# Peptides against a protein of PDB entry 6KZJ, part 9

Target 1, 71 residues: chain A of PDB entry 6KZJ
Amino acid sequence: SPDLLSEVSEMKQDLIKMTAILTTDVSDKAGSIKVKELVKAAEEEPGEPFEIVERVKEDLEKVNEILRSGT

## One batch from the design tools (peptide; made by RFdiffusion4, then SolubleMPNN)

Design b1_p10_5_s2
Fold by OpenDDE base, seed 5:
Structure b1_p10_5_s2 (fold): chain B 71 residues (1-71), chain A 10 residues (1-10)
Amino acid sequence: as target 1 above (71 residues)
Amino acid sequence: LLGRLEALLK
């Protein structure tokens, strides 16, 4: 339904925002991990938050596509 | 796909 599709789309957008929060570093202080290193570490550790968010985001995109296509 | 989503939402 249109309402379910909208809800899924909203959840997808929230997950995109979560990904941005998990990967952004707002400080140049010593000891901060670089974004590239965070992304790499998350890809190597399936249980890390960034990788979980990315998997769910991909799943929601697929659900959205199915609902939109009606198939 | 749906199975993973359902597991996450529980």
Scores: peptide ipSAE 0.029, ipTM 0.568, DockQ to the pose 0.053
Fold by OpenDDE base, seed 3:
Parts: sequence; C-alpha cells; structure tokens
Structure b1_p10_5_s2 (fold): chain B 71 residues (1-71), chain A 10 residues (1-10)
Amino acid sequence: as target 1 above (71 residues)
Amino acid sequence: LLGRLEALLK
C-alpha cells in the first residue's frame, strides 16, 4: 500500500539521519558519508510499487544480516 | 556496521 511504502521511506530517511549523526567526526567525516547523495538515492526509487517493494525486501534482508553479524 | 549500512542506503 502507499501508506506502507511511505512508512518504509521514512525509515530509510531515519537511518540516513542516524548514520549522519554517528559519523559526525569533528576532524574527519567517516568515509565522506554524503548525506545528500544518500537522500537523493532514496528518492530515486522506481515509481512502480512492485519494484519498490522488491527492493525494500532485499534491503531489509541485508539490514537484518548486518544487524545479526554486528558488523 | 555503519559502512555497510551506508552502502545499502546508496
């Protein structure tokens, strides 16, 4: 549903913001986070719901693996 | 962890 897609989009934006906060180094931005680029990439998702859902599913699976591994 | 998350979000 469009509401679910909006919810996922918000989660993605929140993750970007959290990453930006955690990587804010006073002397060195950790690997040039480029928050602008990440936000723009998040907005470039295809307009077709099926394609969005499939990509979100893949992303969530990857996030889950990252969280389980702790890396 | 953070680097991999960043790569995923790109």
Scores: peptide ipSAE 0.045, ipTM 0.613, DockQ to the pose 0.101; fails the geometry check
Fold by OpenDDE base, seed 1:
Structure b1_p10_5_s2 (fold): chain B 71 residues (1-71), chain A 10 residues (1-10)
Amino acid sequence: as target 1 above (71 residues)
Amino acid sequence: LLGRLEALLK
């Protein structure tokens, strides 16, 4: 349905924004992203894009460590 | 869920 596609598109955009927050240093003033607001929204609703991206990032870091150590 | 996210981001 068009409503479902709209929600999926919004979620995709949110994931992109959260990825930028997690991959770039928050000390740089890149973009107009309201980091505090997005973090709060993620805590209020489990499974929001920020929490999902955080989990993926953590898993990728584990994979990276395995590759670097060779174990 | 992860598979769906990967497909969405591609």
Scores: peptide ipSAE 0.031, ipTM 0.549, DockQ to the pose 0.093
Fold by OpenDDE base, seed 2:
Structure b1_p10_5_s2 (fold): chain B 71 residues (1-71), chain A 10 residues (1-10)
Amino acid sequence: as target 1 above (71 residues)
Amino acid sequence: LLGRLEALLK
């Protein structure tokens, strides 16, 4: 339905914004996070929700590693 | 976002 598609579209945009926040708020000190690359990937692939979700997942995992290690 | 995900899964 149009309402469902609109909701999915908004969710996709929220995921993109969350990815940007997760990447830019964390330093590249760990070497595993490439801020510029992740931001570009989110911007260049707005039509690929699965890839956006996967990038958010990877960002969350890396943030978790940094917080867990205390570095 | 989380609220929207929950709504989608209902």
Scores: peptide ipSAE 0.050, ipTM 0.596, DockQ to the pose 0.061

Design b1_p10_5_s3
Fold by OpenDDE base, seed 3:
Structure b1_p10_5_s3 (fold): chain B 71 residues (1-71), chain A 10 residues (1-10)
Amino acid sequence: as target 1 above (71 residues)
Amino acid sequence: MLGKLEALLK
């Protein structure tokens, strides 16, 4: 449905913003999204985009370590 | 925001 696609599009945009926050200085101004609000949202709902991005980032770092070490 | 998404998927 168009409503479902709109929600998915919003989610994608939020994930992009969260990725930028996690890969840059946390002190920078996050446009309409505050880091503290994202953290609270993740704590309240573990499946929310912020925690998904954090988990993916952590997993990619682990994969990188495995590939470099061969272990 | 996943609450709305989940509701739409049910």
Scores: peptide ipSAE 0.056, ipTM 0.651, DockQ to the pose 0.111
Fold by OpenDDE base, seed 4:
Structure b1_p10_5_s3 (fold): chain B 71 residues (1-71), chain A 10 residues (1-10)
Amino acid sequence: as target 1 above (71 residues)
Amino acid sequence: MLGKLEALLK
């Protein structure tokens, strides 16, 4: 339904926003972003985009470690 | 957001 597609689209948009916040240097583009609010949102709603992005970030960090170690 | 999606699927 249009309602489902709209909700999925919103979820995707929020995922992109979370990615930008967590993967970029906040010192360079801190702006008025309130990371604390995002943390609270993830705690209130498990499985929200914030949690997904954090898991992906952890995986990328592991890949980076492997590449740097030469293994 | 996910809670709303779940509600729509039911």
Scores: peptide ipSAE 0.059, ipTM 0.660, DockQ to the pose 0.104
Fold by OpenDDE base, seed 5:
Structure b1_p10_5_s3 (fold): chain B 71 residues (1-71), chain A 10 residues (1-10)
Amino acid sequence: as target 1 above (71 residues)
Amino acid sequence: MLGKLEALLK
């Protein structure tokens, strides 16, 4: 339904925002560590909040594609 | 596929 598609899209956007918050918060604490390095390190650690968010984000993107296709 | 997916989201 279009309502569920909208909800999924909103959830995806929220996860993108959470990703941005996590990267900036960690960057503020990490001093000289580059943001891209922090992101990559978090992606290599499945238990880290960033990686969890990214997995859920990707799943929601796939769900969005299926809902949009109408299959 | 769509119907089952919608059910999971509710």
Scores: peptide ipSAE 0.045, ipTM 0.622, DockQ to the pose 0.035
Fold by OpenDDE base, seed 1:
Structure b1_p10_5_s3 (fold): chain B 71 residues (1-71), chain A 10 residues (1-10)
Amino acid sequence: as target 1 above (71 residues)
Amino acid sequence: MLGKLEALLK
């Protein structure tokens, strides 16, 4: 369905934006992105891109700890 | 976002 593909494309774009928010230093003033607004908007709906990317980030951090420590 | 996606999948 064209509507389904459009929705998936929108989700992909939002996932990319959320990834940028979570991976960049929040103290870095680079970019005009309203991080706080996007975070709040994503929290209004459970399972939105921010929450998904945050979980992925946490999992990757755990994997990194295992690789660095060997345990 | 996901709610709309879920509705389209039903």
Scores: peptide ipSAE 0.058, ipTM 0.658, DockQ to the pose 0.101

Design b1_p10_5_s4
Fold by OpenDDE base, seed 4:
Structure b1_p10_5_s4 (fold): chain B 71 residues (1-71), chain A 10 residues (1-10)
Amino acid sequence: as target 1 above (71 residues)
Amino acid sequence: LLGRLLALLK
């Protein structure tokens, strides 16, 4: 439905923004991203894109650790 | 989860 498509589109946009905050140097590349608003949105609704990105980031950090250690 | 996330970002 149109409502579901709009919801998915919003989720995609939030995921992109949160990925930029969590995986890049925000001091030079943040642009006009309002970090405070994104944090508030994540706190208000469990399962928001921020929480998903945080889980992915954690998994990537684990993979990186395995590659560095050779185990 | 990772695969689905990557697909969504494309």
Scores: peptide ipSAE 0.031, ipTM 0.550, DockQ to the pose 0.100
Fold by OpenDDE base, seed 1:
Structure b1_p10_5_s4 (fold): chain B 71 residues (1-71), chain A 10 residues (1-10)
Amino acid sequence: as target 1 above (71 residues)
Amino acid sequence: LLGRLLALLK
């Protein structure tokens, strides 16, 4: 439905923004984003973009460790 | 899930 598509689009944008925050060292003001507000919003409902991106980041770090160690 | 997420971000 149109509502579902809009929801997916919004989620995509949020994921991109959270990725920028988590992958750069600028913390606050990373891409003109209020980190505190986004973190608080992510605490409202499980599975929010911040939580998803954090999980993906952790998984990628694990993969990186495996590749570097050769195991 | 990871594959779908990465595809979404592209």
Scores: peptide ipSAE 0.030, ipTM 0.540, DockQ to the pose 0.093
Fold by OpenDDE base, seed 5:
Structure b1_p10_5_s4 (fold): chain B 71 residues (1-71), chain A 10 residues (1-10)
Amino acid sequence: as target 1 above (71 residues)
Amino acid sequence: LLGRLLALLK
């Protein structure tokens, strides 16, 4: 449905924003997102994009470590 | 790793 597509698009956009916070810009510049507010809100809400990104990062790091070590 | 994740999301 159109509503489902809209919801998926919003989730993707939020994930992109959270990833950008973690990788490129940690400063609240004029005209940019409120990084501090987004980080705080996402950390307090299980399943929100910030926590999802952090879990994915952690899991991928573990997978990479296992593959490199052969263990 | 996070850079690769960002690329996948785009």
Scores: peptide ipSAE 0.034, ipTM 0.557, DockQ to the pose 0.095
Fold by OpenDDE base, seed 3:
Structure b1_p10_5_s4 (fold): chain B 71 residues (1-71), chain A 10 residues (1-10)
Amino acid sequence: as target 1 above (71 residues)
Amino acid sequence: LLGRLLALLK
């Protein structure tokens, strides 16, 4: 449903913000990852439902790889 | 692990 897609997008944005708070106090630069760019990306328009689903699918695939590898 | 999670959120 569109509500579910909105919730997933909001959750992603919240996770980025939480991570930004945690990382800024422990390390100024988290590798090659720019926290401010992640926040900006989270604030951009998520796109149409199909585009959101495709991005979520890609993210879930990456999460699965992380969980299996433990890295 | 943390770096890869951040990359995922990007």
Scores: peptide ipSAE 0.051, ipTM 0.602, DockQ to the pose 0.095

Design b1_p10_6_s2 (from b1_p10_6, 3 letters changed)
Fold by OpenDDE base, seed 2:
Order: sequence, then structure tokens, then C-alpha cells
Structure b1_p10_6_s2 (fold): chain B 71 residues (1-71), chain A 10 residues (1-10)
Amino acid sequence: as target 1 above (71 residues)
Amino acid sequence: GRLLALLKKL
């Protein structure tokens, strides 16, 4: 239904925004991908859903490391 | 850290 598609689209946008925030703050430990590139991809060319999920996964792993270390 | 502070604002 249109309502379900709108909800999924909103969730996707939220994940993209969260990814941009997470990658920006941990830029010193970011991998080979530049923070600016990730932000631009999130806003203009989000890419395939799989690529978005992989970026979120990497950011969540970093969050988990921070939580475990207490820093 | 700062990252956690940002997450708290979401």
C-alpha cells in the first residue's frame, strides 16, 4: 500500500541520516571511504539498499566498540 | 564520547 511504501521510505531516509552523522564524528578512524563522499552519497545518490545497510553496519560496529570500551 | 552525544539527540 502507499502508506507502507511511505513508511519504508521514511525508515530508509532515517538510516541514511544516521549513517551520515556516525561517519562524520568518527572521521579520524574512518576507513578508505572519505566522510564527504559518504555524506554526498546519502543525500543525492544513496545507492542500492544493500550499500546503505553495509555502511550502517560499519557505523554500528564502531558504536559498539565505543560502548564496550567506555570511551 | 561525542558520537554518543550525537546519538542521544536523534
Scores: peptide ipSAE 0.031, ipTM 0.561, DockQ to the pose 0.044
Fold by OpenDDE base, seed 3:
Structure b1_p10_6_s2 (fold): chain B 71 residues (1-71), chain A 10 residues (1-10)
Amino acid sequence: as target 1 above (71 residues)
Amino acid sequence: GRLLALLKKL
């Protein structure tokens, strides 16, 4: 449903914000990704439903790979 | 490591 997609998108933004907070206090520029870039990504428009579904699908594939590998 | 990389790519 569109409400579920909106909720997933919001959750993704929250995770990005949390990651930014955690990385700012630990080291400098967190690896190859700038904290500013992460914050900007968190504020990006979720896009239309198709775009959200495609991004969620990619993310779930990555999660599944991590779960299979145990890392 | 990999989980953090995933979070950054979300």
Scores: peptide ipSAE 0.035, ipTM 0.580, DockQ to the pose 0.072
Fold by OpenDDE base, seed 1:
Structure b1_p10_6_s2 (fold): chain B 71 residues (1-71), chain A 10 residues (1-10)
Amino acid sequence: as target 1 above (71 residues)
Amino acid sequence: GRLLALLKKL
């Protein structure tokens, strides 16, 4: 339904935003404070974009380690 | 998760 597609699109956009937050270098203090607040808000509901992106990021890091080490 | 549940409804 159009309502379900709208929800999917919203979730996709949220995932993109969370990806940007997690990949942004936290050397920017202004960004760091904002990131902490957004992370806190995202943790209130299990399965929200932050948790999904964190799992994907962790899995990709594991794959990267395998490729780099050959094992 | 929430996304999977939503996808199952499509």
Scores: peptide ipSAE 0.037, ipTM 0.585, DockQ to the pose 0.092
Fold by OpenDDE base, seed 4:
Structure b1_p10_6_s2 (fold): chain B 71 residues (1-71), chain A 10 residues (1-10)
Amino acid sequence: as target 1 above (71 residues)
Amino acid sequence: GRLLALLKKL
């Protein structure tokens, strides 16, 4: 339904915001460490909040594609 | 999997 797609899109947007907050906060604490390296390090830690957010975000993107395609 | 679990909760 359009309401379900809207809800999924909103959830995805919130997860994107959370990702930005997490990466910014980690970057500020890490000083001169490149953001790319921090992202890689976070992806290697499945229990870290960033990795959890990214997994859920990916699943929501897949749901969105399924719902939009009608398949 | 995780995707199926998510779909079931929607």
Scores: peptide ipSAE 0.030, ipTM 0.541, DockQ to the pose 0.048

Design b1_p10_6_s3 (from b1_p10_6, 4 letters changed)
Fold by OpenDDE base, seed 4:
Structure b1_p10_6_s3 (fold): chain B 71 residues (1-71), chain A 10 residues (1-10)
Amino acid sequence: as target 1 above (71 residues)
Amino acid sequence: GRLLALLKKI
């Protein structure tokens, strides 16, 4: 339904915002660490908040694609 | 998987 797609899109947007906050905070604490290195570090730590957010974000993107395609 | 679990909760 359009309401479900809207809800999923909103959840995705919130997760993007959370990702930005987490990467900024980690970057500030770690000094001049490149974002690419931070992403790699998060992938190595599956229990860290950033990695959890990215996994949920990815799943929501897949749901959105399925719902939009109608398949 | 995770995607299926998410779909079931929607």
Scores: peptide ipSAE 0.033, ipTM 0.548, DockQ to the pose 0.050
Fold by OpenDDE base, seed 1:
Formats: structure tokens, sequence, C-alpha cells
Structure b1_p10_6_s3 (fold): chain B 71 residues (1-71), chain A 10 residues (1-10)
């Protein structure tokens, strides 16, 4: 359904925004720490908010592909 | 795929 595809796409976009907020907040507190290092540090702790958001984002992208392709 | 299989169970 096109309506379901639109809703999933909207949720994906919201998760992208949340990811940006989380990375910005951490970057502001971390000072000179590179974003790449922050991503690596988050990967070591899969329960951290950034990793949770990225995991759900990836799942929604897969749903989007299924809805668009029908398979 | 794995996600499609999950969706089919719903």
Amino acid sequence: as target 1 above (71 residues)
Amino acid sequence: GRLLALLKKI
C-alpha cells in the first residue's frame, strides 16, 4: 500500500533526525572526539541510544524495500 | 529474507 510506504518512510526520516540529534549531543560533550570514533564507541555498546536508533533505521529501510518491490 | 518471513507471520 502506498499509504503504508509513506508512513514507513516518515518513520525512517524521524529516526535519521534522532540519530543526528544524538550524534550532535555527544559531539558537543565530547569536544575534539571525531565522529568516527563516536560511532566506533557506540558499536562496542549495542545498547547505547545511537546503536539502537541505527538498528531500527536499518530495519525500516528493509521494510521500505519490501513495500516498494513487493518481495 | 528474514524480515519478510517475520512479516508473513503477522
Scores: peptide ipSAE 0.032, ipTM 0.530, DockQ to the pose 0.042
Fold by OpenDDE base, seed 3:
Structure b1_p10_6_s3 (fold): chain B 71 residues (1-71), chain A 10 residues (1-10)
Amino acid sequence: as target 1 above (71 residues)
Amino acid sequence: GRLLALLKKI
């Protein structure tokens, strides 16, 4: 549903914000992460439902790969 | 590291 897709998009934005918080004080390397750029990208229009679903599918595939590898 | 890279890509 559109509401579910909006919720997933919001969740992605929250994860980016959490990453920003966790990386702000860790190292000079945190400055190279371009957190501001990532946050801006998350605030952009998520696109039509098909585009959102495709991005979610790609993200889930990456998560699955990480879980299978244990890293 | 890989998880962080994923978080940067979503």
Scores: peptide ipSAE 0.037, ipTM 0.591, DockQ to the pose 0.074
Fold by OpenDDE base, seed 5:
Structure b1_p10_6_s3 (fold): chain B 71 residues (1-71), chain A 10 residues (1-10)
Amino acid sequence: as target 1 above (71 residues)
Amino acid sequence: GRLLALLKKI
């Protein structure tokens, strides 16, 4: 349905924003996680937040495509 | 598999 497509699209966008936050080079203030470390940790541990977000984002994009195409 | 599981969450 159009409402479901809109909801999925919004969720996709939120996941993209979340990914951007996780990968943004926030200034070297005390307590900032190094982006490079997060990326590597996610690649080694599929349960880490970055990798989870990327997998869910990919799946939502597939859902969106199916809903738009009707196939 | 993953896609169907995600659909169940929305």
Scores: peptide ipSAE 0.039, ipTM 0.568, DockQ to the pose 0.052

Design b1_p10_6_s4 (from b1_p10_6, 5 letters changed)
Fold by OpenDDE base, seed 1:
Structure b1_p10_6_s4 (fold): chain B 71 residues (1-71), chain A 10 residues (1-10)
Amino acid sequence: as target 1 above (71 residues)
Amino acid sequence: GRLLALEKKI
């Protein structure tokens, strides 16, 4: 449905934003109130984009570790 | 949350 597609599109945009937050050098953005608010809002909703992206990032880091070590 | 609402719509 159009409403479902709109919701999926919004969620995708949130995932992109969370990915940017998790992959950027937080040192430069630590003072951004908007970034802190987005992170906090996502953390208050279990299973929402922040938690999903964080788990995906962790999994990718684990894959990288396996490739480097062979174990 | 929004993800749970999405799951209910699918």
Scores: peptide ipSAE 0.083, ipTM 0.704, DockQ to the pose 0.122
Fold by OpenDDE base, seed 3:
Structure b1_p10_6_s4 (fold): chain B 71 residues (1-71), chain A 10 residues (1-10)
Amino acid sequence: as target 1 above (71 residues)
Amino acid sequence: GRLLALEKKI
């Protein structure tokens, strides 16, 4: 459904933001500003990059449980 | 039950 696709798209966007943070030259002030902007944009959904990863991990574990149990 | 809910969202 559109809701599930929207959730997956949001997850992908968060992963892209995290990748950008990890690859940004933090010595560049412009890079630092971009990192701060990406962090703030990620915080519109509750969580720093770590909290996003933990949420994704939890969701994947839930999916795995559903598939294994068939319930 | 949870699997059925997932299927409805796909």
Scores: peptide ipSAE 0.047, ipTM 0.637, DockQ to the pose 0.040
Fold by OpenDDE base, seed 5:
Structure b1_p10_6_s4 (fold): chain B 71 residues (1-71), chain A 10 residues (1-10)
Amino acid sequence: as target 1 above (71 residues)
Amino acid sequence: GRLLALEKKI
């Protein structure tokens, strides 16, 4: 439905923003996990938030491609 | 699979 397409599109954009936040060079003052450590932890544990976000983002991009191509 | 199921709901 058009409403669900809009919701999915918004969700995709939110996931892209989350990815950017998770991969941003956060200043030393935030007790933030180093980006390299987050990436490594996500690779070792597929249930970690970064890998979940990336998988869902990729899925939503594939859905968008399917809808645009009519395939 | 799951992508087609999601697409069909849109």
Scores: peptide ipSAE 0.050, ipTM 0.648, DockQ to the pose 0.062; fails the geometry check
Fold by OpenDDE base, seed 4:
Structure b1_p10_6_s4 (fold): chain B 71 residues (1-71), chain A 10 residues (1-10)
Amino acid sequence: as target 1 above (71 residues)
Amino acid sequence: GRLLALEKKI
């Protein structure tokens, strides 16, 4: 459904955001309010940022499998 | 979870 594609897109965006948190060099953006806000948002989720990324990645892989299989 | 909710929307 269109709703599923929208949610998959949201999950992809979440993955990108979390990846940015993990890969941001502390030297350039640690002072950015946006990064701190994203980190705080990640702290509201169960697990460390890496664990969240892994969960989102797994979800995306499963969704991709469902879409490819047509099930 | 979130994935199960997605699966229900397929």
Scores: peptide ipSAE 0.089, ipTM 0.708, DockQ to the pose 0.057

Design b1_p10_8_s1
Fold by OpenDDE base, seed 1:
Structure b1_p10_8_s1 (fold): chain B 71 residues (1-71), chain A 10 residues (1-10)
Amino acid sequence: as target 1 above (71 residues)
Amino acid sequence: LLGRLEALLK
């Protein structure tokens, strides 16, 4: 349905924004992203894009460590 | 869920 596609598109955009927050240093003033607001929204609703991206990032870091150590 | 996210981001 068009409503479902709209929600999926919004979620995709949110994931992109959260990825930028997690991959770039928050000390740089890149973009107009309201980091505090997005973090709060993620805590209020489990499974929001920020929490999902955080989990993926953590898993990728584990994979990276395995590759670097060779174990 | 992860598979769906990967497909969405591609």
Scores: peptide ipSAE 0.031, ipTM 0.549, DockQ to the pose 0.093
Fold by OpenDDE base, seed 2:
Structure b1_p10_8_s1 (fold): chain B 71 residues (1-71), chain A 10 residues (1-10)
Amino acid sequence: as target 1 above (71 residues)
Amino acid sequence: LLGRLEALLK
């Protein structure tokens, strides 16, 4: 339905914004996070929700590693 | 976002 598609579209945009926040708020000190690359990937692939979700997942995992290690 | 995900899964 149009309402469902609109909701999915908004969710996709929220995921993109969350990815940007997760990447830019964390330093590249760990070497595993490439801020510029992740931001570009989110911007260049707005039509690929699965890839956006996967990038958010990877960002969350890396943030978790940094917080867990205390570095 | 989380609220929207929950709504989608209902």
Scores: peptide ipSAE 0.050, ipTM 0.596, DockQ to the pose 0.062
Fold by OpenDDE base, seed 5:
Structure b1_p10_8_s1 (fold): chain B 71 residues (1-71), chain A 10 residues (1-10)
Amino acid sequence: as target 1 above (71 residues)
Amino acid sequence: LLGRLEALLK
């Protein structure tokens, strides 16, 4: 339904925002991990938050596509 | 796909 599709789309957008929060570093202080290193570490550790968010985001995109296509 | 989503939402 249109309402379910909208809800899924909203959840997808929230997950995109979560990904941005998990990967952004707002400080140049010593000891901060670089974004590239965070992304790499998350890809190597399936249980890390960034990788979980990315998997769910991909799943929601697929659900959205199915609902939109009606198939 | 749906199975993973359902597991996450529980």
Scores: peptide ipSAE 0.029, ipTM 0.568, DockQ to the pose 0.053
Fold by OpenDDE base, seed 3:
Parts: sequence; C-alpha cells; structure tokens
Structure b1_p10_8_s1 (fold): chain B 71 residues (1-71), chain A 10 residues (1-10)
Amino acid sequence: as target 1 above (71 residues)
Amino acid sequence: LLGRLEALLK
C-alpha cells in the first residue's frame, strides 16, 4: 500500500539521519558519508510499487544480516 | 556496521 511504502521511506530517511549523526567526526567525516547523495538515492526509487517493494525486501534482508553479524 | 549500512542506503 502507499501508506506502507511511505512508512518504509521514512525509515530509510531515519537511518540516513542516524548514520549522519554517528559519523559526525569533528576532524574527519567517516568515509565522506554524503548525506545528500544518500537522500537523493532514496528518492530515486522506481515509481512502480512492485519494484519498490522488491527492493525494500532485499534491503531489509541485508539490514537484518548486518544487524545479526554486528558488523 | 555503519559502512555497510551506508552502502545499502546508496
């Protein structure tokens, strides 16, 4: 549903913001986070719901693996 | 962890 897609989009934006906060180094931005680029990439998702859902599913699976591994 | 998350979000 469009509401679910909006919810996922918000989660993605929140993750970007959290990453930006955690990587804010006073002397060195950790690997040039480029928050602008990440936000723009998040907005470039295809307009077709099926394609969005499939990509979100893949992303969530990857996030889950990252969280389980702790890396 | 953070680097991999960043790569995923790109």
Scores: peptide ipSAE 0.045, ipTM 0.613, DockQ to the pose 0.099; fails the geometry check

Design b1_p10_8_s2
Fold by OpenDDE base, seed 2:
Structure b1_p10_8_s2 (fold): chain B 71 residues (1-71), chain A 10 residues (1-10)
Amino acid sequence: as target 1 above (71 residues)
Amino acid sequence: LLGRLEALLS
């Protein structure tokens, strides 16, 4: 339904915002820490907030595609 | 994905 699609899209957008907060906050506080290093660190620690957010974001994007296509 | 959705909806 259109309401369900909108709800999923809003959840995806919230996760994008959370990802931005996580990446910028840790990068600014860590000085020379690069975004690529944070991504690798998240992969090594699957329970870390950034990695969790990225996985859920990816899932919600897939859900959005399914709902939009009707499949 | 499907497993995670099922968990979220339970």
Scores: peptide ipSAE 0.028, ipTM 0.555, DockQ to the pose 0.049
Fold by OpenDDE base, seed 5:
Structure b1_p10_8_s2 (fold): chain B 71 residues (1-71), chain A 10 residues (1-10)
Amino acid sequence: as target 1 above (71 residues)
Amino acid sequence: LLGRLEALLS
């Protein structure tokens, strides 16, 4: 559904933002970084963005196995 | 599995 796709897109974006935060200098006070809000949002989702990505990856691997096996 | 993927794409 469009709503689910939007949700996944937002979670992906949050993951990218969190990655950027972890790879940047913590002393850099860039404007409008709401780390605590991103963490809270991730906790209220069915999983954190990285965990969701890993589940999707696992699902795709299973699909691949089904297609290759012909079952 | 397929049901979840279908729900995502719907």
Scores: peptide ipSAE 0.034, ipTM 0.544, DockQ to the pose 0.100; fails the geometry check
Fold by OpenDDE base, seed 3:
Structure b1_p10_8_s2 (fold): chain B 71 residues (1-71), chain A 10 residues (1-10)
Amino acid sequence: as target 1 above (71 residues)
Amino acid sequence: LLGRLEALLS
């Protein structure tokens, strides 16, 4: 439905914003995410849905670390 | 698949 699609669109935009914040660091550190690699993996046909979920899971895990540490 | 979802939500 249009309302459900609007909710999913909002969620997608929020995830993009969070990913941008988590990847702004210029350094290639252990916890950083390679945006280029994420896009490539997300477009891979065989395991695409699973890999999308794994990327979301990793982003949420990093957000959780920020919340737990208070930083 | 992701591209098709993005097109649907755009």
Scores: peptide ipSAE 0.027, ipTM 0.552, DockQ to the pose 0.155
Fold by OpenDDE base, seed 1:
Structure b1_p10_8_s2 (fold): chain B 71 residues (1-71), chain A 10 residues (1-10)
Amino acid sequence: as target 1 above (71 residues)
Amino acid sequence: LLGRLEALLS
């Protein structure tokens, strides 16, 4: 339904915001540390908050595609 | 996918 699509889209947007907060917060504390290195470092540890958020974001994008296509 | 979604919503 269109309402369910809207709810999924909101959850996806919230996860994007959480991802931005995680990267910017670490960047603010790190100063000169490159964001790309922090992202790669997070991938080495599957339990890191950034990786968890990215996995859920990917899952919600897949759900959104299914709902939008009707399949 | 469904397993992770179920865990998230629980």
Scores: peptide ipSAE 0.028, ipTM 0.565, DockQ to the pose 0.049

